# Ledger of designs, part 21: peptides against a protein of PDB entry 3VZA

Target 1, 98 residues: chain A of PDB entry 3VZA
Amino acid sequence: RVERLCKSKELFEERLGLEIRRIHNEQLQFIFRHIDHKDPDKPYMFTLSINEQGDYEVTSCTPPLDCISEFQLKVRETNNFSAFIANIRKAFTALSFK
Target 2, 62 residues: chain B of PDB entry 3VZA
Amino acid sequence: AAYVTQLYYKISRIDWDYEVEPARIKGIHYGPDIAQPINMDSSHHSRCFISDYLWSLVPTAW

## One batch from the design tools (peptide; aimed at target 1 M45)

Design b2_p16_7_s1 (made by RFdiffusion4, then SolubleMPNN; from b2_p16_7 with T1R I9L K11Q)
Fold by OpenDDE base, seed 3:
Structure b2_p16_7_s1 (fold): chain B 98 residues (1-98), chain C 62 residues (1-62), chain A 16 residues (1-16)
Amino acid sequence: as target 1 above (98 residues)
Amino acid sequence: as target 2 above (62 residues)
Amino acid sequence: RELSAKELLLQIINAP
């Protein structure tokens, strides 16, 4: 089972180009790759925590996204975490063309 | 890794087929409507194209 | 039982 779980994680990381890491101060780091077709390994990332109120809170975003605050509001309102992550990737993709 | 893999499913709604050869990207995407199969030969596509395609399956509507 | 995304995040964050 452990072997299967490790394989599953690796498949998601490679195929989605999304790595999830636990980092300091009770945060998760979401690292997107495969965004820039000219530089597939270039990372686009944000960090996320659950604050004292139990709400999603983006604690950093690199490179910065103008829309990240709006997305944080939307995920708090809708609780649609899938759309939250997908929209962030979409925004990073758009940024890579500038 | 169990929680992480569950989180990937919550994000993507993709369930992989783990019994196929490594070059075959096979699975099922469970969207809001009917489930859609995934079946790609990775040797025919770039890593970026594959990722873009898979993410295109994930709805962005809130 | 099935966990929500938020519950999963908390489990990952707080896991030993």
Scores: peptide ipSAE 0.793, ipTM 0.963, DockQ to the pose 0.962
OpenDDE base, seeds 1, 2, 4, 5: peptide ipSAE 0.793, 0.793, 0.793, 0.792; ipTM 0.962, 0.963, 0.963, 0.963

Design b2_p16_7_s2 (made by RFdiffusion4, then SolubleMPNN; from b2_p16_7 with T1R I9M K11E)
Fold by OpenDDE base, seed 3:
Structure b2_p16_7_s2 (fold): chain B 98 residues (1-98), chain C 62 residues (1-62), chain A 16 residues (1-16)
Amino acid sequence: as target 1 above (98 residues)
Amino acid sequence: as target 2 above (62 residues)
Amino acid sequence: RELSAKELMLEIINAP
């Protein structure tokens, strides 16, 4: 089972180009790769925590996204975590063309 | 890794087929409508194309 | 049982 779980994580990381890491101060770091077709390993990332009120809180975003605050509001309102992550990737993709 | 893989499912709604050869990207995407199969030969595509395609399956509507 | 994304995130963060 452990082997299967490790394989599953590796498949998601490679195929989605998304790595999830636990980092300091009770946060998760989401690292997108495969965004820039000319530089597939270039990372686009943000960090996320659950604040004292129990709400999603973006604690950093690199490179910065103008829309990240709006997305944080939307995920708090809708609880649609999937759309939240997908929209962030979409925004990073758009940024890579500038 | 169990919680991490579950989180990946919550994000992507993709369930992989783990019994196929490594070059085959096979699974099922469970969207709001009917489930859609995934079946790609990774040797025919770049890593970026594969990722873009898979993410295109994930709805962005809130 | 099935956990929400938020619950999963907390489990990952608080894991030993």
Scores: peptide ipSAE 0.805, ipTM 0.963, DockQ to the pose 0.958
OpenDDE base, seeds 1, 2, 4, 5: peptide ipSAE 0.804, 0.804, 0.803, 0.803; ipTM 0.963, 0.963, 0.963, 0.963

Design b2_p16_7_s3 (made by RFdiffusion4, then SolubleMPNN; from b2_p16_7 with T1R I9M K11Q)
Fold by OpenDDE base, seed 3:
Order: sequence, then structure tokens, then C-alpha cells
Structure b2_p16_7_s3 (fold): chain B 98 residues (1-98), chain C 62 residues (1-62), chain A 16 residues (1-16)
Amino acid sequence: as target 1 above (98 residues)
Amino acid sequence: as target 2 above (62 residues)
Amino acid sequence: RELSAKELMLQIINAP
């Protein structure tokens, strides 16, 4: 089972180009790769925590996204975590063309 | 890794087929409508194309 | 039971 779980994580990381890491101060770091077709290994990342009120809180975003605050509001309102992550990737993709 | 893989499913709604050869990207995407199969030969595509395609399956509507 | 994304995130953060 452990082997299967490790394989599953590796498949998601490679195929989605998304790595999830636990980092300091009770946060998760989401690292997108495969965004820039000319530089597939270039990372686009943000960090996320659950604040004292129990709400999603973006604690950093690199490179910065103008829309990240709006997305944080939307995920708090809708609880649609999938759309939240997908929209962030979409925004990073758009940024890579500038 | 169990919680991490579950989180990946919550994000992507993709369930992989783990019994196929490594070059085959096979699975099922469970969207709001009917489930859609995934079946790609990774040797025919770049890593970026594969990722873009898979993410295109994930709805962005809130 | 099935965990929400938020619950999963908390489990990952608080895991030993």
C-alpha cells in the first residue's frame, strides 16, 4: 500500500506538474511546473494556511498574482477548492505569456 | 502520503490506472457531468502539453 | 469517512 501511495503521488506530481509540500508555520506550499513551455521546470508557487477563523489564507504567491485575493474570497464563499487551485494555475499560465 | 493523494483527488478529480505501462497515462476524470476517460501515450507529447491537457479537464467555474 | 479538502490540508499540516 505504501508503494502504491508513493507511486500515486509521483504520478500526480509529474502529470499535473503540481507538488505539494508541508513547510514551516503550519502551511502548505503548492508548486506548479510545466507552465512555461520554454522552461518547463520553472516554478510558480503559492503558500496556503488555515487561519484561526478556519478560513483558507494565501500567505505568499510567487510570482505575484493580481487575482489571488479575489480567488481567496471565492474559495471561502464557495468552498470549491478544485476551482481555486485550477484558477490559480490558469492565472500563472496567463502570466507566463507576458 | 494517503492524505496527499486524497488532496490531489480533491483538486483534480482524477483517478489513475496504476496497472498500465509507465508510458501510458490512463485514468478517469470525475467531473460534474459524466465521467471522462483519460488515455494518452506520453511519448507523443511534451510534459507541458500533458499537464495543460489534464488541467483543462478541471472546471474553473466557482 | 471522506475528508474535505480543508480537513485533508489540516491533516497534512499536523501530521507527525
Scores: peptide ipSAE 0.805, ipTM 0.963, DockQ to the pose 0.963
OpenDDE base, seeds 1, 2, 4, 5: peptide ipSAE 0.804, 0.805, 0.805, 0.804; ipTM 0.963, 0.963, 0.963, 0.963

Design b2_p16_7_s4 (made by RFdiffusion4, then SolubleMPNN; from b2_p16_7, 5 letters changed)
Fold by OpenDDE base, seed 1:
Structure b2_p16_7_s4 (fold): chain B 98 residues (1-98), chain C 62 residues (1-62), chain A 16 residues (1-16)
Amino acid sequence: as target 1 above (98 residues)
Amino acid sequence: as target 2 above (62 residues)
Amino acid sequence: RELSAFELMEAIINAP
């Protein structure tokens, strides 16, 4: 089962182009690749934590997204984490078109 | 890794078929509507196309 | 037991 779990993680990372990493100060880093078709390995990333109120909080976003604060509000209101991540990827994709 | 893989499922709603050849991208996407099978030959597509396609299955409506 | 995305995130960040 452990082998299956490791394989599963690798498949998701490669096929979705999304890496999820635990980093310092109780945060998760979400790293998107395969965004820019001209530079598939270019990372687009944000970090996420749970604040003292128990709410999702975006602690960084690289490159910056002007919509990230609105998305943070939306995920808090809807608890639709899937849409939250997908919308961020869509926004990063839009940025990649310059 | 168990929690991380579960989180990937919560994000993508995709369950992979782990018994196929490595070059075969096979699984099921579980959306709010009918479940949709995924069955791709990775050698026929770029990494970016594959990712874009899979993400296109994920609804962005809040 | 199935966990929500929120619970999964908590579990990941609080794991040893």
Scores: peptide ipSAE 0.787, ipTM 0.963, DockQ to the pose 0.960
OpenDDE base, seeds 2, 3, 4, 5: peptide ipSAE 0.782, 0.786, 0.785, 0.775; ipTM 0.962, 0.963, 0.963, 0.962

Design b2_p16_8 (made by RFdiffusion4)
Pose (drawn by RFdiffusion4):
Structure b2_p16_8 (pose): chain A 98 residues (1-98), chain B 62 residues (1-62), chain P 16 residues (1-16)
Amino acid sequence: as target 1 above (98 residues)
Amino acid sequence: as target 2 above (62 residues)
Amino acid sequence: EEEEEIAMLEFLSETE
């Protein structure tokens, strides 16, 4: 029941290396791990809210990505949240080699 | 708890097989077209490879 | 806070 839901969350967290936290001021924080193979536990994170117009809004990105504003515009246009998350992870992987 | 796992599905389109040993990464990835099985031995791979591989299943086209 | 969280997660999960 609830055990299955917790198990599902842990499987996703461990396998995708992605954690989602509900934090203050109506935000969700997405934390990617398993990005830098030399340091698998190092986090890369961004925070997101749905603004008063009902639009996706990235409210912070640590470390910064220069393409995340473009990604915000794209996710608003296409509503493709899956691709938005996937492209942010690709950007953090690339940033790790800069 | 259900709402976060539902979002993981929205993001990855993966449904896990919850009835397997912990060492097996088993599930199905869904897409526009036919669903694909996943059955990996976690002991054969690093955590990073597993994550990178699973994420490579997620299309990046907008 | 709980209702806001649910609404946000539903928005992200259901938007097409």

Design b2_p16_8_s1 (made by RFdiffusion4, then SolubleMPNN; from b2_p16_8, 9 letters changed)
Fold by OpenDDE base, seed 4:
Structure b2_p16_8_s1 (fold): chain B 98 residues (1-98), chain C 62 residues (1-62), chain A 16 residues (1-16)
Amino acid sequence: as target 1 above (98 residues)
Amino acid sequence: as target 2 above (62 residues)
Amino acid sequence: SVASFIEMLEWLTNTE
């Protein structure tokens, strides 16, 4: 089971181009790669925490996304975390063409 | 790694087939209405294409 | 759910 779990993580990281890391102050860092086809290793990232009210909070976003505040509101309203992450990747993808 | 893999599933709704050769990307995406098989030869696609394709399976509707 | 995610985050950030 341990071996499978390790392999699973590696497969997700490579195939989705998404690395998830725990960082200080009980935060998660989401690092997207494979966004820019001209530079597949260029990272697009954001950090996420749960505030004292229990709400999702984006604590950083690099590069900045104009829509990130709206997405934070949407995920708080809908609790659709999957759509939240997918929309962020979509926004990063759109940004890579500008 | 157990919790991070759970998080990946929560995000993507993808379950991989771990018993195939490394060059084969095989799994299932569990959408709300239908389970979509995934079966790709990684040697025929760029890393970016593969990622874009897989993410295209994930609904963005709130 | 939010509660489940909070639990997940707590495990991810506080355990190795």
Scores: peptide ipSAE 0.145, ipTM 0.921, DockQ to the pose 0.102
OpenDDE base, seeds 1, 2, 3, 5: peptide ipSAE 0.139, 0.117, 0.108, 0.130; ipTM 0.921, 0.919, 0.919, 0.921

Design b2_p16_8_s2 (made by RFdiffusion4, then SolubleMPNN; from b2_p16_8, 12 letters changed)
Fold by OpenDDE base, seed 1:
Structure b2_p16_8_s2 (fold): chain B 98 residues (1-98), chain C 62 residues (1-62), chain A 16 residues (1-16)
Amino acid sequence: as target 1 above (98 residues)
Amino acid sequence: as target 2 above (62 residues)
Amino acid sequence: SVASFEQMLSWLTNVE
């Protein structure tokens, strides 16, 4: 059971190209790879917390995304966390085609 | 590990098949309407293609 | 839900 959970994490990380890490100050770091087909290991990342009001809050985004504030608003309105993460990846992908 | 996998499911809505050979990417994506099977040979695709494909299954509509 | 995510986030970030 524990072994399967570890395997599950590895499968998600590799197949989605998404690593999720806990970091200081009660935050999660989301690290996307496999964004740039010419540089698959190049990371695109953001950090997320839940503020005192209980709302999702993006605390950093590297590289920066103009749309990140709008996405933060949308996820607060819709509570669609899946779409939130997927849209961020989509935005990073678009950015890689500069 | 259970919590992070729960988060991955919350994001992707994918459930992997853990009983297949490592090179086989097999699972189920639970979309809002119909569950779709995932079944591909990883040796036939780049890492980026695989990721892009899997993410394409995830709706971006709010 | 947000509440469940908060609980998950708290667990993930507070464990040693």
Scores: peptide ipSAE 0.195, ipTM 0.924, DockQ to the pose 0.097
OpenDDE base, seeds 2, 3, 4, 5: peptide ipSAE 0.108, 0.104, 0.108, 0.121; ipTM 0.920, 0.921, 0.922, 0.923

Design b2_p16_8_s3 (made by RFdiffusion4, then SolubleMPNN; from b2_p16_8, 10 letters changed)
Fold by OpenDDE base, seed 5:
Structure b2_p16_8_s3 (fold): chain B 98 residues (1-98), chain C 62 residues (1-62), chain A 16 residues (1-16)
Amino acid sequence: as target 1 above (98 residues)
Amino acid sequence: as target 2 above (62 residues)
Amino acid sequence: SVAAFKKMLEWLTNTE
């Protein structure tokens, strides 16, 4: 089962083009690849934490997204984490066409 | 690292079939409605297409 | 939620 779980991580990383890391100060880093079809390895990333008020907070976003503050508000009110991540990827995808 | 699979499922709602050949992308996406089977030959698609397709299965409605 | 996020952090905690 351990081997399966390790394999699972690799499959998700490759197939979704998403790497997830825990970084300093209790933050999560999400790194999207496979966004730009002309440059599949180009990373699109953001970091996430819980602020002192207990709310989800995007602490960085590279490249920056105009909609990230709205998504932050949406995930706070809906707690729909899946939609949060998916919408960010969608926004990064749209940005790659500019 | 193994437990990160829990987070991937939380995000994607995808469960892979781990018993198939490496070139086969097989699994199930679970949503509020009927589960969607995933069954692709990875050799027929680019990495970006595969990722785009899989993410298209994930609802963006809040 | 705070609890959910803490759980996510735990999922990504590497054990020695």
Scores: peptide ipSAE 0.647, ipTM 0.949, DockQ to the pose 0.095
OpenDDE base, seeds 1, 2, 3, 4: peptide ipSAE 0.646, 0.644, 0.646, 0.639; ipTM 0.950, 0.950, 0.950, 0.950

Design b2_p16_8_s4 (made by RFdiffusion4, then SolubleMPNN; from b2_p16_8, 10 letters changed)
Fold by OpenDDE base, seed 5:
Structure b2_p16_8_s4 (fold): chain B 98 residues (1-98), chain C 62 residues (1-62), chain A 16 residues (1-16)
Amino acid sequence: as target 1 above (98 residues)
Amino acid sequence: as target 2 above (62 residues)
Amino acid sequence: SVAAFEEMLRWLTETE
């Protein structure tokens, strides 16, 4: 089962083009690749934490997204984490066409 | 153990079939309605297409 | 939520 779990991580990273890391100060870092078809390895990333009020907070976003603040509000309202991540990827994808 | 797979499932709602040949992308996406099977030959698609397709399965409605 | 985020953190070992 350990082997399966290790394989699972590799499959998700490659197939979704998403790497997830836990970094300092209790933050999660999400690194998207496979966004730009002309440059599949170009990273699009953001970091996430819980602020002092106990709310999700995007602590960084590279490249920046105009919609990130709105998404932050939406995930606080809905707690739909899946939609949160998916919408960010969608936004990064749209940005890659610029 | 790679417990991050729990987070990947939380995000994607995808469960892979780990017993197929490496070139086969096979699994199930568990959406709010009907579970959708995934079955692709990776050799027929670019990495970006595969990722785009899989993410297209994930609802963006809040 | 806080609880959900804390759980996500527990699934991952710290890097960097």
Scores: peptide ipSAE 0.647, ipTM 0.953, DockQ to the pose 0.098
OpenDDE base, seeds 1, 2, 3, 4: peptide ipSAE 0.638, 0.645, 0.642, 0.644; ipTM 0.952, 0.953, 0.952, 0.953

## One batch from the design tools (peptide; aimed at target 1 E26 L28 T62 F81)

Design b2_p17_1 (made by RFdiffusion4)
Pose (drawn by RFdiffusion4):
Structure b2_p17_1 (pose): chain A 98 residues (1-98), chain B 62 residues (1-62), chain P 17 residues (1-17)
Amino acid sequence: as target 1 above (98 residues)
Amino acid sequence: as target 2 above (62 residues)
Amino acid sequence: THEEGDAILKDLNAREP
């Protein structure tokens, strides 16, 4: 029951290396690990809210990505949240080689 | 707890097989077209490869 | 905080391209 739900969350967290936290001020924090193969536990994170207009809003990005504003505009336009998350991860992987 | 696991599905389109040994990464990836099985031995791969591979199943086209 | 997070999660799950 609830055990299955916790198990599912842990499998996703470990396998995708992605953790989701509900934090202060109506935000979710997405933390990617397993990005830098030389340091698998190093986190790359961004925070997101749904603003008063009901739009996706990235409220911070650590470390910064220069493309995340473009991604915000795209996710608003297409509503493709899956691609938004996938493109942010691709950007953090690339940033790690800069 | 259910809401976060539902969002993982929305993001990755993966449904895990919960009835297997911990060393097996087993599940199905869903998409526009036919669903694809996943059955990997975690002992054969680094954690980073597993994550990179699984993420490569997620389309990046907008 | 948890109710606000759930509301966000429900909104996100309900959205389609």

Design b2_p17_1_s1 (made by RFdiffusion4, then SolubleMPNN; from b2_p17_1, 10 letters changed)
Fold by OpenDDE base, seed 1:
Structure b2_p17_1_s1 (fold): chain B 98 residues (1-98), chain C 62 residues (1-62), chain A 17 residues (1-17)
Amino acid sequence: as target 1 above (98 residues)
Amino acid sequence: as target 2 above (62 residues)
Amino acid sequence: AVEAGNKILEKLISTEP
């Protein structure tokens, strides 16, 4: 089962172009690749934590997204984390088209 | 790893078929209306196309 | 080895829209 879990992670990372890392202070780092077709390895990333109120909080976003605060509000309201991540990827994709 | 893999499923709603050859991208996307099979030959597509296609399966409606 | 819990992961995997 451990082998399957490791394989699963690798498949998701490569196929979705999304790496998820646990970082300090119980945060998660989401790293998108395969965004820019001309530079597939260029990372687009954000970090996420739970604040003192228990709400999702984006603690960093690189490159910056104007819509990230609105998305943070939406995920707090809906708990639709899938849509949250998908919308962020869509926003990064739009940003890659200079 | 268990937590992260569960999170990947929560995000993508994709379940992979782990018993196929490595070059075969095979699985099922579970949407709210219908489950859609995924079956791609990775050698026929770029990494970016594959990712874009898979993400296109994920609804963006809140 | 067993992965330790994480409060943000636990919240994410336990909540639904």
Scores: peptide ipSAE 0.434, ipTM 0.936, DockQ to the pose 0.533
OpenDDE base, seeds 2, 3, 4, 5: peptide ipSAE 0.421, 0.421, 0.428, 0.427; ipTM 0.936, 0.935, 0.936, 0.935

Design b2_p17_1_s2 (made by RFdiffusion4, then SolubleMPNN; from b2_p17_1, 9 letters changed)
Fold by OpenDDE base, seed 5:
Structure b2_p17_1_s2 (fold): chain B 98 residues (1-98), chain C 62 residues (1-62), chain A 17 residues (1-17)
Amino acid sequence: as target 1 above (98 residues)
Amino acid sequence: as target 2 above (62 residues)
Amino acid sequence: DVEAGNAILEKLISTEP
């Protein structure tokens, strides 16, 4: 089972180009790659925490996204974390063309 | 890495076939209506294309 | 493969839209 879980993580990281890291202060770091076809290893990332009210909070976003605050509001309203991550990736993709 | 792998499924709704050769990207995407099979030869595509394709399966509607 | 408790992970895994 341990080997399966490790393999699963590796497959998701490579195929989705998404790495998820546990970092200090009970935060998660999401690192997207495979965004820029001319530079597939260029990272696009954000960090996520739970604030004192228990709400999702984006604590950093690199490069910055104008839409990230709206997405944070949307995920708090809908709890649709899948759409949250997918929309962030879409926004990073759009940014890579500029 | 149980929590992280569970999170990957929550995000992507993809279940991989772990018994195939590494060059075969095989699995199932579970959408709201119909489960869609995934079956790609990774040697035929770039890493970016593969990722873009898989993410295209994930709805962006809130 | 059991990981230590993590509040944000637990919230993410337990919530549904």
Scores: peptide ipSAE 0.416, ipTM 0.938, DockQ to the pose 0.525
OpenDDE base, seeds 1, 2, 3, 4: peptide ipSAE 0.333, 0.400, 0.411, 0.406; ipTM 0.933, 0.937, 0.938, 0.937; seed 3 fails the geometry check

Design b2_p17_1_s3 (made by RFdiffusion4, then SolubleMPNN; from b2_p17_1, 11 letters changed)
Fold by OpenDDE base, seed 5:
Structure b2_p17_1_s3 (fold): chain B 98 residues (1-98), chain C 62 residues (1-62), chain A 17 residues (1-17)
Amino acid sequence: as target 1 above (98 residues)
Amino acid sequence: as target 2 above (62 residues)
Amino acid sequence: SVAAGNKILEKLISTEP
């Protein structure tokens, strides 16, 4: 089972171009790659935590996204984390075209 | 870890077929409608195309 | 399952739209 879990993680990382890391202070780091077709390994990332009120909070976003605060509001309202991540990737993709 | 793989499924709604050769990207996407199969030959596509395609399966509606 | 000791993972895994 452990080997299967490791393989699963590797497949998701490669195929989705998304790495998920647990970092300090009980945060998650989401690292997107395969965004820029001219630079597939260029990372686009954000970090996420739970604030004192228990709400999702984006603690960093690199490169910055104008829409990230709105997405944070939307995910708090809907709890649709899938749409949250997908929309962030979409925004990073748009940003890669400058 | 199990938690991260669970999160990947929560995000993508994709379940991979782990028994095929590495070059075969095979699985099922479970959207709000009928489940759709994924079956690609990775040697025919760039990494970016594959990722873009898979993410295109994920709804962005809130 | 719910991740023990990590509140963000616990929230993510236990919450649905």
Scores: peptide ipSAE 0.410, ipTM 0.934, DockQ to the pose 0.484
OpenDDE base, seeds 1, 2, 3, 4: peptide ipSAE 0.408, 0.392, 0.403, 0.314; ipTM 0.934, 0.934, 0.934, 0.934; seed 1 fails the geometry check

Design b2_p17_1_s4 (made by RFdiffusion4, then SolubleMPNN; from b2_p17_1, 9 letters changed)
Fold by OpenDDE base, seed 5:
Structure b2_p17_1_s4 (fold): chain B 98 residues (1-98), chain C 62 residues (1-62), chain A 17 residues (1-17)
Amino acid sequence: as target 1 above (98 residues)
Amino acid sequence: as target 2 above (62 residues)
Amino acid sequence: SVAAGDAILQKLISTEP
């Protein structure tokens, strides 16, 4: 099972181009790659925490996204974390076409 | 690793087939309607295309 | 810390829309 879990993580990282890391101060870092087809290894990332009210809070976003605050509001309203992550990736993709 | 893999499933709703050769991207996407099979030859596609395709399976509606 | 990261992961995994 341990071997399966390790393999699973690696498959998701490579195939989705998404790495998830535990960061200091009780945060998660989400690192997207494979966004820019001309530079597949270029990272697009954001960090997430849970604030004192128990709400999801984006603590950083690199490069910055104008829509990230709205997405934070939407995920708090809907609790649809899948859509949250997918929309962020979509926004990063759009940004890469500037 | 267990928590992270569970989070990947929560995000993507994809379950991989772990018993195929490395070049075969095989699994199932569990959407709100019916489950859809994934079966790709990675040697025929770029890493970016593969990722874009898989993410296209994930609904963006809130 | 790793333990703190696991806590937030658990919260994310345990909730549904």
Scores: peptide ipSAE 0.401, ipTM 0.938, DockQ to the pose 0.907
OpenDDE base, seeds 1, 2, 3, 4: peptide ipSAE 0.323, 0.399, 0.400, 0.387; ipTM 0.933, 0.938, 0.939, 0.937

Design b2_p17_2 (made by RFdiffusion4)
Pose (drawn by RFdiffusion4):
Structure b2_p17_2 (pose): chain A 98 residues (1-98), chain B 62 residues (1-62), chain P 17 residues (1-17)
Amino acid sequence: as target 1 above (98 residues)
Amino acid sequence: as target 2 above (62 residues)
Amino acid sequence: SEEEEEEEMLNFLINTE
């Protein structure tokens, strides 16, 4: 029951290396790990809210990505949240080699 | 708890097989077109490869 | 209120097409 839900969350967290946290001021924090193979536990994170217009809004990105504003515009236009998350992870992987 | 796991599905389109040993990464990835099985031995791979591989299943086209 | 806001946000993310 609830055990299955917790198990599912842990499997996703470990396997995708992605944690989702509900934090202050109506935000979710997405934390990617397993990005830098030399340091698998190092986090890359961004925070997101749905603003008063009902639009996706990235409220912070640590470390910064220069393409995340473009990604915000694209996710608003296409509503493709899956691709938005996937492209942010690709950007953090690339940033790690800069 | 259910809402976060539902969002993981929205993001990755993966449904896990919850009835397997912990060492097996088993599930199905869904898409526009036919669903694909996943059955990996976690002991054969690094945590980073597993994550990178699983994420490579997620399309990046907008 | 906080719980309802969290559910609304997650539902928006899950159900937006």

Design b2_p17_2_s1 (made by RFdiffusion4, then SolubleMPNN; from b2_p17_2, 8 letters changed)
Fold by OpenDDE base, seed 5:
Structure b2_p17_2_s1 (fold): chain B 98 residues (1-98), chain C 62 residues (1-62), chain A 17 residues (1-17)
Amino acid sequence: as target 1 above (98 residues)
Amino acid sequence: as target 2 above (62 residues)
Amino acid sequence: SEVAKFKEMLEWLINTK
């Protein structure tokens, strides 16, 4: 089972181009790659925490996204975490064309 | 890694087939309406295309 | 609830090093 879980993680990381890390100060780091077709390894990332109120809080976004605050609001309202991540990726993708 | 793989599933709604050859990207995407099979030959596509395609399966409606 | 369980999972991920 452990081997399967490790393989699963690796498959998700490669196929989705999404790495998820635990980082300092009680945060998760989401690292997107495979965004820029000209530079597939270029990372696009954001960090996330759950604040004292229990709400999702984006603590950083690199490169910055104008829409990230709105997405934070939306995920708090809908609790649709899947759409949250997918929309961030879409926004990063759009940014990569600029 | 159980929680992180669970998170990946909650994000993507994809369940991989772990019994196929490495070059085969096979699995099932569980969308809100119906499940859709994933079956790709990775040698036919770039990494970026594969990722874009898989993410295209994930609804962005809030 | 599903939401509560999900956040619990995230909190575990966040707090586990």
Scores: peptide ipSAE 0.597, ipTM 0.953, DockQ to the pose 0.094
OpenDDE base, seeds 1, 2, 3, 4: peptide ipSAE 0.590, 0.593, 0.585, 0.591; ipTM 0.952, 0.953, 0.952, 0.953

